Peptides against a protein of PDB entry 5OOQ. Designs and how they scored, part 46

Target 1, 227 residues: chain A of PDB entry 5OOQ
Amino acid sequence: YREDVRQVVTHPANALSFLQPGRLVEISVNGKDNYGWGAVVDFAKRINKRNPSAVYTDHESYIVNVVVNTMYIDSPVNLLKPFNPTLPEGIRPAEEGEKSICAVIPITLDSIKSIGNLRLYMPKDIRASGQKETVGKSLREVNRRFPDGIPVLDPVKNMKIEDEDFLKLMKKIDVLNTKLSSNPLTNSMRLEELYGKYSRKHDLHEDMKQLKRKISESQAVIQLDDL

## One batch from the design tools (peptide; made by RFdiffusion4, then SolubleMPNN)

Design b2_p13_3_s2 (from b2_p13_3, 5 letters changed)
Fold by OpenDDE base, seed 5:
Structure b2_p13_3_s2 (fold): chain B 227 residues (1-227), chain A 13 residues (1-13)
Amino acid sequence: as target 1 above (227 residues)
Amino acid sequence: MLGTYSEDTEPLP
């Protein structure tokens, strides 16, 4: 369900109006390279000068330039081509223990995982010396202030996505989230109460508690994968 | 210090 929501939210008809300069977006390139939260510089319609007849999917039809502060320091950033979302080999986020730098990367809408409700104050010329680093400091400050993650735009309340099927999808997700939060605890307590009344033997109570935990964990994982 | 960020839930005009 998360991917279904993402596909709708990142569609040009919905996303482009919220890609103002400084808009925070969560970036995952090709579903593999997670750069975390970056800041939008600008966007443009994708044009292939060599093949003007090239047809792109809706999610690949625009190029978004974003500042990230998680680029691996030894990445060949000089090989980055403006408005070319096909990143050179070796362009990747820093891993744990590696040093990172600030970079502007061109991405497609398909590389946006989420759109935040926050905008950075952006410098007028991001390409000027030291400006990327200033944005990088701002990104670090935001991440420090929001340790549980940057708040995401509400697709319905903020983005005004009013498609009936989408609204039904969102309602289903809300119901599932409510059930996940309420049912494991209530069912575990009720089973503990029931087994506490029937199990005069201490050993059966512990075995049932462990089994319930395993079932609940497995169901939670399955539901998280389905969401 | 000028705030580094603001909440903005509005689309482009």
Scores: peptide ipSAE 0.474, ipTM 0.904, DockQ to the pose 0.729
Fold by OpenDDE base, seed 1:
Structure b2_p13_3_s2 (fold): chain B 227 residues (1-227), chain A 13 residues (1-13)
Amino acid sequence: as target 1 above (227 residues)
Amino acid sequence: MLGTYSEDTEPLP
């Protein structure tokens, strides 16, 4: 169900009007390379100069240029071609313990995981020296302010997606989320988190947080299997 | 200081 929502939200008919300069988007390339939240620079319709008759899917028909601050430092960023969403080998996010840099990468709409309700104030010329790093600082500040994640645009309230099948999908998701939230295990974990905040014993709070993470991960997997 | 970000829930005009 999450993928179905993503497909609708990232469709050109819905997404493009919300890809203003500075729009925060969550980026996952090829289903494996998670760059986290980046900032939109611009977008353009994908044109194949070598094969003008090339037909792209709706989600591959546009190129979005985004600033990310999670690029692996030793990635061959000099091999990035403007308006080419096929990233060179070695272009990847930094792993844990690796250093990252700011980069502008061309992505397709299919590489957008979510669209945030926030926009950064963007420099006039992002390609100028030091401007990517300025955006990178802004991204770090936003991530610091939103440790639980950047708020996502509401597909119905904000994006005004009124498709009947989509609304039915959203209702199904809401019902499932309500059932999960009403699960005694989920409620017990929330109660334990609340009690852990008031518990003077720091060690029990960490153990409970780890257990909650494991249970949340297991529930997320169950949700993914049902969605 | 102008904030680094703003909330924007509106589409392009």
Scores: peptide ipSAE 0.478, ipTM 0.903, DockQ to the pose 0.670
Fold by OpenDDE base, seed 3:
Order: C-alpha cells, then sequence, then structure tokens
Structure b2_p13_3_s2 (fold): chain B 227 residues (1-227), chain A 13 residues (1-13)
C-alpha cells in the first residue's frame, strides 16, 4: 500500500506542480541506490532524440534534475549527461565510511520516494563553481534540524489529491495499519482507474504548460519588434 | 539572514 500511495503521489499529474526549484525530495534510484534527501533544480519532459516515437510510462516521462550531497567521491560524475536518467556505471551513493561529494543527477519520477514540505533557497546558477556545495551545506543543515526526517507533503491536505479511490486507499491504509486484510488485486484495479484519471489530468496540464509557453514566446516576439 | 529553507505546501501556479 505504501508503494501504491507512492505511485499516485509521484504521478506527473500530482508531483510536477510540487517540483519547484529547491523542493526537497527523497531519492532512491532503481530501488537500490538511496541518495537520501536532495533538492530539485528543474524538470523537463523526457525526449528521445534518437527515437522520437518512444513512449514512456507516466513515471518515466519526465526527468528531474536534483542536487544530492551523498554521491560517492570516486563516482564518474563527469560521465553524467543532463536529462539522461540512465546513469553511468559507478554512479552511486557513498557507503558508510566513504567520502561523499555534491552532484546534480537526472532522475525519473519513479526514483522519488517522497516529496518534502520544504524548499531550499537555490543559487541562480547551480552549475557555477561552488554552488552545488552551497546546496550541499543547506542539505546538511536541514538534516541536522530534522534528525527524524524531513516532513513529507500531505497527499490530501497539501497535494489536494481528492480522488475518491485514493481517499479510500488512504483509509484502507489507516485501517490496515491496524488490520492487514485487503486483496492485492482490488488495489491494482483501483490504481489502474486512478492512473486513467491522472493521465487525463496530466494531458490537460501539459496542454496548459504548452499554451503558457506559446503565450510567453509570443509576448517576447512582440517586445523584440518594439525594439 | 535569508533562511536556508522555507516551508512551501503550495503547488506551482
Amino acid sequence: as target 1 above (227 residues)
Amino acid sequence: MLGTYSEDTEPLP
């Protein structure tokens, strides 16, 4: 059920509006590499230039660039490609006793374990020398202030996920945290229905984003003609 | 002193 909640929360229709610069997110790559809490730099729709017809799942359809302060020092960070979520071999978090560095890594929505209710104040240019380390210091300060973990956004109160099936799922989790009785098949069917609803919402969100960009581009062109 | 972080529970507009 926690995974079911995570799937709904990290769906583009819900997550993208909360991936502002500086948003803290808990990162687990491929379900194995735990980087802990990182800070969102930006996100973009995943585009395959080699195969424009490539269809990605909803959770793999966006790339989120995040600053982490837990990258293993000997990781080949120079091989990282912006907006390529397929990480080079050797890119991993530092283990206990290993030294870590700050890095910007591209991840998918599926690599987000949780979304925090906190945002860091981000430098204007994260790629400038020393800026990643500044974010790394901020991450350390936050972790020091929240030893029990960073507070997670409330899916209902904060994210306003008001879907009836999701609310039923949350209630079931609350009940199941008291009694483990629900059939996995019933949960999968409800998730599919939720994904269908969220997919439609995502399409509208993307259309609105494209429209806003077109309006902004048109305004920029008008301003250039007035020069 | 600009704080290191702020609480933000609002979505993008």
Scores: peptide ipSAE 0.478, ipTM 0.906, DockQ to the pose 0.569
Fold by OpenDDE base, seed 4:
Structure b2_p13_3_s2 (fold): chain B 227 residues (1-227), chain A 13 residues (1-13)
Amino acid sequence: as target 1 above (227 residues)
Amino acid sequence: MLGTYSEDTEPLP
């Protein structure tokens, strides 16, 4: 269901109006390379100059240029071609312990995991020296302020997606989330309560067994003395 | 200080 929501949200008809300069978007390239939250620079319709007759899916029909601050430092960023979402080999996010740099990467709408409700104030010329690093600092500041994650645009309230099937999908998700949230808490509390009751019952049973043994031993000693 | 970011829930006009 989350993927279904993502497909609707990232569709050009819905997403493009929210891809203003500085818009924060969560980026996952090819479902594996997670760059985290980046900032939109601009977008354009994908044009294949070599094959003008190329037909792209809706989600691949636009290229979004985004600033990320999580690019691996040794990535061949110089091989990045503007408006080419086919990233060169070695273009990847930094892993834990690796150094990262700021880069502008071209992505498709399909590489957007979520659209945030925040926009950065963007420099006028991102390609100028030092401007990407400025955006990178802003991204770090935002991440610091939102340790639990950047708030996502509400598809219904903010994006005004009023499609009936989509609304039904959202309602189903809400019902499932409510059930999922209610079940673990109730189950954990019940388990603790059951465990507490079981432990108490077990303790009482052991105490009774010990008492019975002491009584039996005492009676055996009395019988031996009467002998 | 103008914040580094703003909340923006509005579409492009």
Scores: peptide ipSAE 0.474, ipTM 0.903, DockQ to the pose 0.620

Design b2_p13_3_s3 (from b2_p13_3, 6 letters changed)
Fold by OpenDDE base, seed 2:
Structure b2_p13_3_s3 (fold): chain B 227 residues (1-227), chain A 13 residues (1-13)
Amino acid sequence: as target 1 above (227 residues)
Amino acid sequence: MLGTYEEVTEPLP
């Protein structure tokens, strides 16, 4: 059930509008590498320049750049490629007793465990020397203030996910949390129907974003002609 | 002291 909720929450139609710079997100790469809470730098649609016809799943169709403060110190961070979510071998979180550093890593939406209700104030240029470490200090401060965990966005109240099947899922989770009876099988089939509805909403959102980009590009061209 | 974070529960345009 938690995975079903995660799939809906991290769908582009729901998640992208909350992935503003500084947004706190909980990160797990490949279901094994837990980086904890990181801060969003930016995101972009995944483009395969070598294979423009590549079709990605909705959860793999965007790249989110995030600052983490839990990168293992001896990780080959110099091998990280911007907008490439396929991380080099040896890129991992620090284990207990290991030293960590701050790094910017590209992840997919599928690597987001949860979206926090908090945003950090981000430096203008995160790639400048010392800026990642500043974000790392902010992350440590937030974690200190929230020892029980960073508050997560409410999918219904905050994210306005009002799909009937999703609401039923949430109600079921609440009942199960109260009664400790898990029957996971029935919810997976309804998730596919939910994705079909969210896909349509996503298409509209992307169309609007593309339109805004075209307007901005057109305005930039007009400003160049006035020089 | 400029706070390190803010609560944002709405999508920003």
Scores: peptide ipSAE 0.487, ipTM 0.898, DockQ to the pose 0.537
Fold by OpenDDE base, seed 1:
Structure b2_p13_3_s3 (fold): chain B 227 residues (1-227), chain A 13 residues (1-13)
Amino acid sequence: as target 1 above (227 residues)
Amino acid sequence: MLGTYEEVTEPLP
């Protein structure tokens, strides 16, 4: 059920509007590599130049660049490729007793465990020397101020996820924390319905964004022709 | 001192 909530929250239709520069997100890569809280740099739609016909799942269709301060110091960070969420071997968080460094890593939405209600003030150029370390200091300060964890965005109150099936899911989670009596199949079917609704909403939103871009490009061309 | 962070609970454009 927590995974079901995560799937809804991290869906592009809900998550992207909250992935502003400096947004705090909790990061888990491949279900095993927990980087803790990082800060969003930017995001972009995933484009496969080698296979333009590649279809990604909704949660894999965007790449989010995040600053983490928990990267293992001996990780081959020089092998990181911008906008490639397939991380090189040896890219991992520091374990207990290991030293960590700040790094910018490309992740998918599927690697977001939670979205925080906080946003850091970000440097203008995070790739400039020393800037990721500045963000790393800010991350340490936030973690110090919130020893019990960074507050998570409320899916209903903050993210305005008002879908009836989602609200029912949230209520069920509250109840199931006490009684495992709900049929997993019924919850799975509702999740699929929710997922379908969000996918459709996202598709429409992306179409509108593309249309707005085309209009803006057309207006820019018209302005160039009038000169 | 401008804080290192702000609370942002609304979607920003």
Scores: peptide ipSAE 0.483, ipTM 0.900, DockQ to the pose 0.532
Fold by OpenDDE base, seed 4:
Structure b2_p13_3_s3 (fold): chain B 227 residues (1-227), chain A 13 residues (1-13)
Amino acid sequence: as target 1 above (227 residues)
Amino acid sequence: MLGTYEEVTEPLP
């Protein structure tokens, strides 16, 4: 269901109006490379100059340039091509213990995990020396202020997605979340009750085994005395 | 200090 929501939110009809310069977006490339929250620089319709007849899916039909501050320092960022969302090999986020740098990466809408309700003040020329690092500092400051995560745009209240099927999806998610929130407490209590019952049953079973052994031993002694 | 960010929940016209 979260993926279904993401597909609707990141659809061009909904997302593009919120992809202003400085908009915070959570970035996951190819479902594996999590760059965290980045800032939108700009976006453009994807044009294949080599194949003008190329048809892209809605989610692949636009390229969003984003500043990230989590790029692995030894990533071949010089091989990044503007408006090419196919990232070179070795372009990845820094892992734990690795150093990161600021980079501008081209992504598709499909690489947006979430759209934040915050927008950074962006420098006029992000390509100028030191400007990416300025955005990187702003990203660090935002992350510091929101340790529990950057607030996400509400698809209904903020993005005004009023599609009936989408609203039905959201209602289903709310019901499931309510059930899931109620279930951990009930499951922990039920697990404790089940564990208590299991413990009692195990204790009774051990007691029965001990009793059966004592009975067998006593019967064996009686048979020896009758001999 | 001009904040590093602003909350923008509406599409800009």
Scores: peptide ipSAE 0.479, ipTM 0.895, DockQ to the pose 0.630
Fold by OpenDDE base, seed 5:
Structure b2_p13_3_s3 (fold): chain B 227 residues (1-227), chain A 13 residues (1-13)
Amino acid sequence: as target 1 above (227 residues)
Amino acid sequence: MLGTYEEVTEPLP
């Protein structure tokens, strides 16, 4: 369900209006490289000059430039190409005990895990010497002020996502969260019933099918651990 | 302390 929500929230129709300069976004590249919360610099439609007929998915059709403060210090940041979301080998977040630096990285919407309700005051020229480090200090200050995590935009109240299937998905998640807090088994059955009712729109259906698979896989793993 | 951030919950025009 979290992935289904993420797919809807990060869709260009919903996300782009909130990707103002300084917008905080949580970044995970290729589902593996977690950079944490970064700040949006700008975004542009992805254009392949070599292949103008290239068709990108909706989530890969835009490039978002973000400042991160978690880049590994020895990452080959000089090899970063503007407007190329395919990151060079060795571009990664710092691990525990490693030193980090501030960097601007180009990402796709698919690399956004969540969109925060906060916006940093951004320097006018982020590429000027020392400006990335200023943003890095602001990111550290925000993380210090929000030890439990940066508040996420409400998809319904803030982002005004009024799609009926999405609203149903959100209600299901709320019911599941309420039930998981009370009784895990009752929650799985009600999730399946709720999933069956919301399956009608194609994109949400495929996401729900993937989520059902993940839930079934997770249940299978839990059953294997209980054996 | 000049606020380093603001809460923005609406799309800016």
Scores: peptide ipSAE 0.487, ipTM 0.894, DockQ to the pose 0.673

Design b2_p13_3_s4 (from b2_p13_3, 4 letters changed)
Fold by OpenDDE base, seed 3:
Structure b2_p13_3_s4 (fold): chain B 227 residues (1-227), chain A 13 residues (1-13)
Amino acid sequence: as target 1 above (227 residues)
Amino acid sequence: MLGEYYEDTSPLP
């Protein structure tokens, strides 16, 4: 059920509007590599230049660049490619007793465990020397202030996920946290229906974003013609 | 300021 909630929360139709620069997110790559809380730099729709016809799942359709302060110091960070979520071999978080460094890593939405209610003030150019380390200091300070973890966005109150099936899922989780007995299969069918609704919302969001870009481009062209 | 955090529960407009 926690995974079901995570799938809904991290769906593009819900998550993207909360992935502003500096947004704190909890990161787990491939369900194994826990980087802890990182800060969002930016995100973009995943484009495969080699295979333009590539179809990605909703959770793999966007790449999020995040600053982490838990990268193993000897990781081949120089091999990281922006907007390529396929991480080079040896890219991993530091284990206990190992030294860590700050790095920007590209992740999919599926690698987000939770979205925090906090944002960092981000430098204008995170790739500039010393800027990642500044964000790393901020992350350490936040972790110091929130030893039990950063407060998570409320899916209903903050994210305004008002879908009836999701609300029913949340109620079921509350009941199951009180009663262990519900069958996983019934919840999966409702999740598919939810994903169908979110997919439609995502399409509308992308259409709106494209329309806003076209309007901005048209305005920029008009301003250039007036100069 | 750099090094500060703030609460933001609002979506992108």
Scores: peptide ipSAE 0.565, ipTM 0.918, DockQ to the pose 0.689
Fold by OpenDDE base, seed 5:
Structure b2_p13_3_s4 (fold): chain B 227 residues (1-227), chain A 13 residues (1-13)
Amino acid sequence: as target 1 above (227 residues)
Amino acid sequence: MLGEYYEDTSPLP
């Protein structure tokens, strides 16, 4: 369900109006490289000058430039192309114990995990010397203020997504969250049933696997306590 | 002010 929500939220029809300069977004590139929360610089429609007839999916049809403060220090950032969301090899977030730097990276909408309800005050020229680092300090401050994560825009109340199927999805998620909080085991079975219905989408399958793991871990803990 | 953040739940005009 989380992936279904993400697909709707990050669709151009919904997301673009909330990608103002300084908007905080949570970034995951290629489903593996988690940069955490970054700040939007700008966005543009993806244009392939070499192949003007190139058709992109809705989620790949725009490039969003974002400042991240989690870039691995030895990443080849000089190889970054401002309008190429295909990142060079070696461009990755810093791992635990590694040093990070601030960088501007081009991403697609598909690389946005969440859209925050916060914006940073952005410098006029983010590429000027020291400006990325200033934004990086702001990002660190925000993360310090919100250790449990930056508040996410409400898809219904804030983003005004009024699609009936989406509203039904949100209601199901709320019911599941409520049930999981009250009865983890019973809720897990229902969650599996609900996720099973949506698992035809690849990302929902991953969420289901993670959920199944959490359920299995929770069941294992319960079995250990009953032993 | 640089280094500050603010809540903004509004879309682009």
Scores: peptide ipSAE 0.569, ipTM 0.916, DockQ to the pose 0.850
Fold by OpenDDE base, seed 4:
Structure b2_p13_3_s4 (fold): chain B 227 residues (1-227), chain A 13 residues (1-13)
Amino acid sequence: as target 1 above (227 residues)
Amino acid sequence: MLGEYYEDTSPLP
């Protein structure tokens, strides 16, 4: 269901109006390379000059340029081609313990995991010296302020996606989330109650065994004295 | 200011 929501939210008809400069978006390239939250620079319709007849899916029909601050430092960023979402080999986010740099990468709408409700103030020329790093500092500050993640745009309230099927999907998700949130707590409380009952029952059983043993021992002593 | 963020839930005009 989350993927279904993502497909609707990232569709050009819905997403493009919210891809203003500085818009924070969560980026996952090819479902593998998670760059985290980046800032939109601009977007353009994808044009293949070499193959003008190329037909792209809706989610691949636009290129979004985004600033990320999680690019692996040794990534061949010089091989990045503007408006080419096919990233060169070695372009990847930094792993734990690796150093990262700021980079502008071209992505498709399909690489957007979430659209945030926040925007950065963007420099006029992101290609100017030091400007990417400035945006990178802003991204770090935002991440510091929102350790649990940047707030996501509400698809219904903010993006005004009013499609009936989408609304039904959202309602289903809400019901499922409510069930998931209620079940663990209920199960934990029930488990604790069951454990408490089991513990009490076990204690009583041991006490009864000890009592029976004492009774049997006392009876045995009485029989020995009567001989 | 540059380096700050703001909430914007509005679409492009």
Scores: peptide ipSAE 0.569, ipTM 0.917, DockQ to the pose 0.782
Fold by OpenDDE base, seed 1:
Structure b2_p13_3_s4 (fold): chain B 227 residues (1-227), chain A 13 residues (1-13)
Amino acid sequence: as target 1 above (227 residues)
Amino acid sequence: MLGEYYEDTSPLP
């Protein structure tokens, strides 16, 4: 269900208006590389110059450049290409006991775990010498002040996601936190309907299929955690 | 100033 909410929140129709420069976002790449909270630099529509006919899912159709302060120090950051979300091998967050550095990484909307209600004041040119480190200091300060995590934007109150099915989903999550008894398939179907409302430009069928898969995977993880 | 944060729950204009 958290993944279901994430899919709605990170959809371009909802997320892009809250990806202002300095917006704090929680970043997880490929479902395993957790960079923690980073700051948005900018975003752009994904363009494949080599394959102009390439169709991306809604969540992969935009590239967001973010500053992170958790990049492993020996990561090949020099191989990073702006607006290329396919990260080079060895690009990863620092593990426990490893040193980290600040880096700007291009991510997709699908790599956003949550959107915070806080923004940083961003330098005009983040690529200038020392500017990433300044943002890194700000990120450290925020993390120090919010040890339990940065407050997340309220999807309903702040993001104004007022879709009836989404509201029902949120209510179900609240209930399920108490009772695991709701049929996951029913929730999946509703999420597909919700996703379809936001997906105006892309092949809804493939997006729905991917969403179903992600929901099923999330449910399997929840079942494993409940075992 | 650089290094500060603020609450912003507003969308892009």
Scores: peptide ipSAE 0.565, ipTM 0.916, DockQ to the pose 0.892

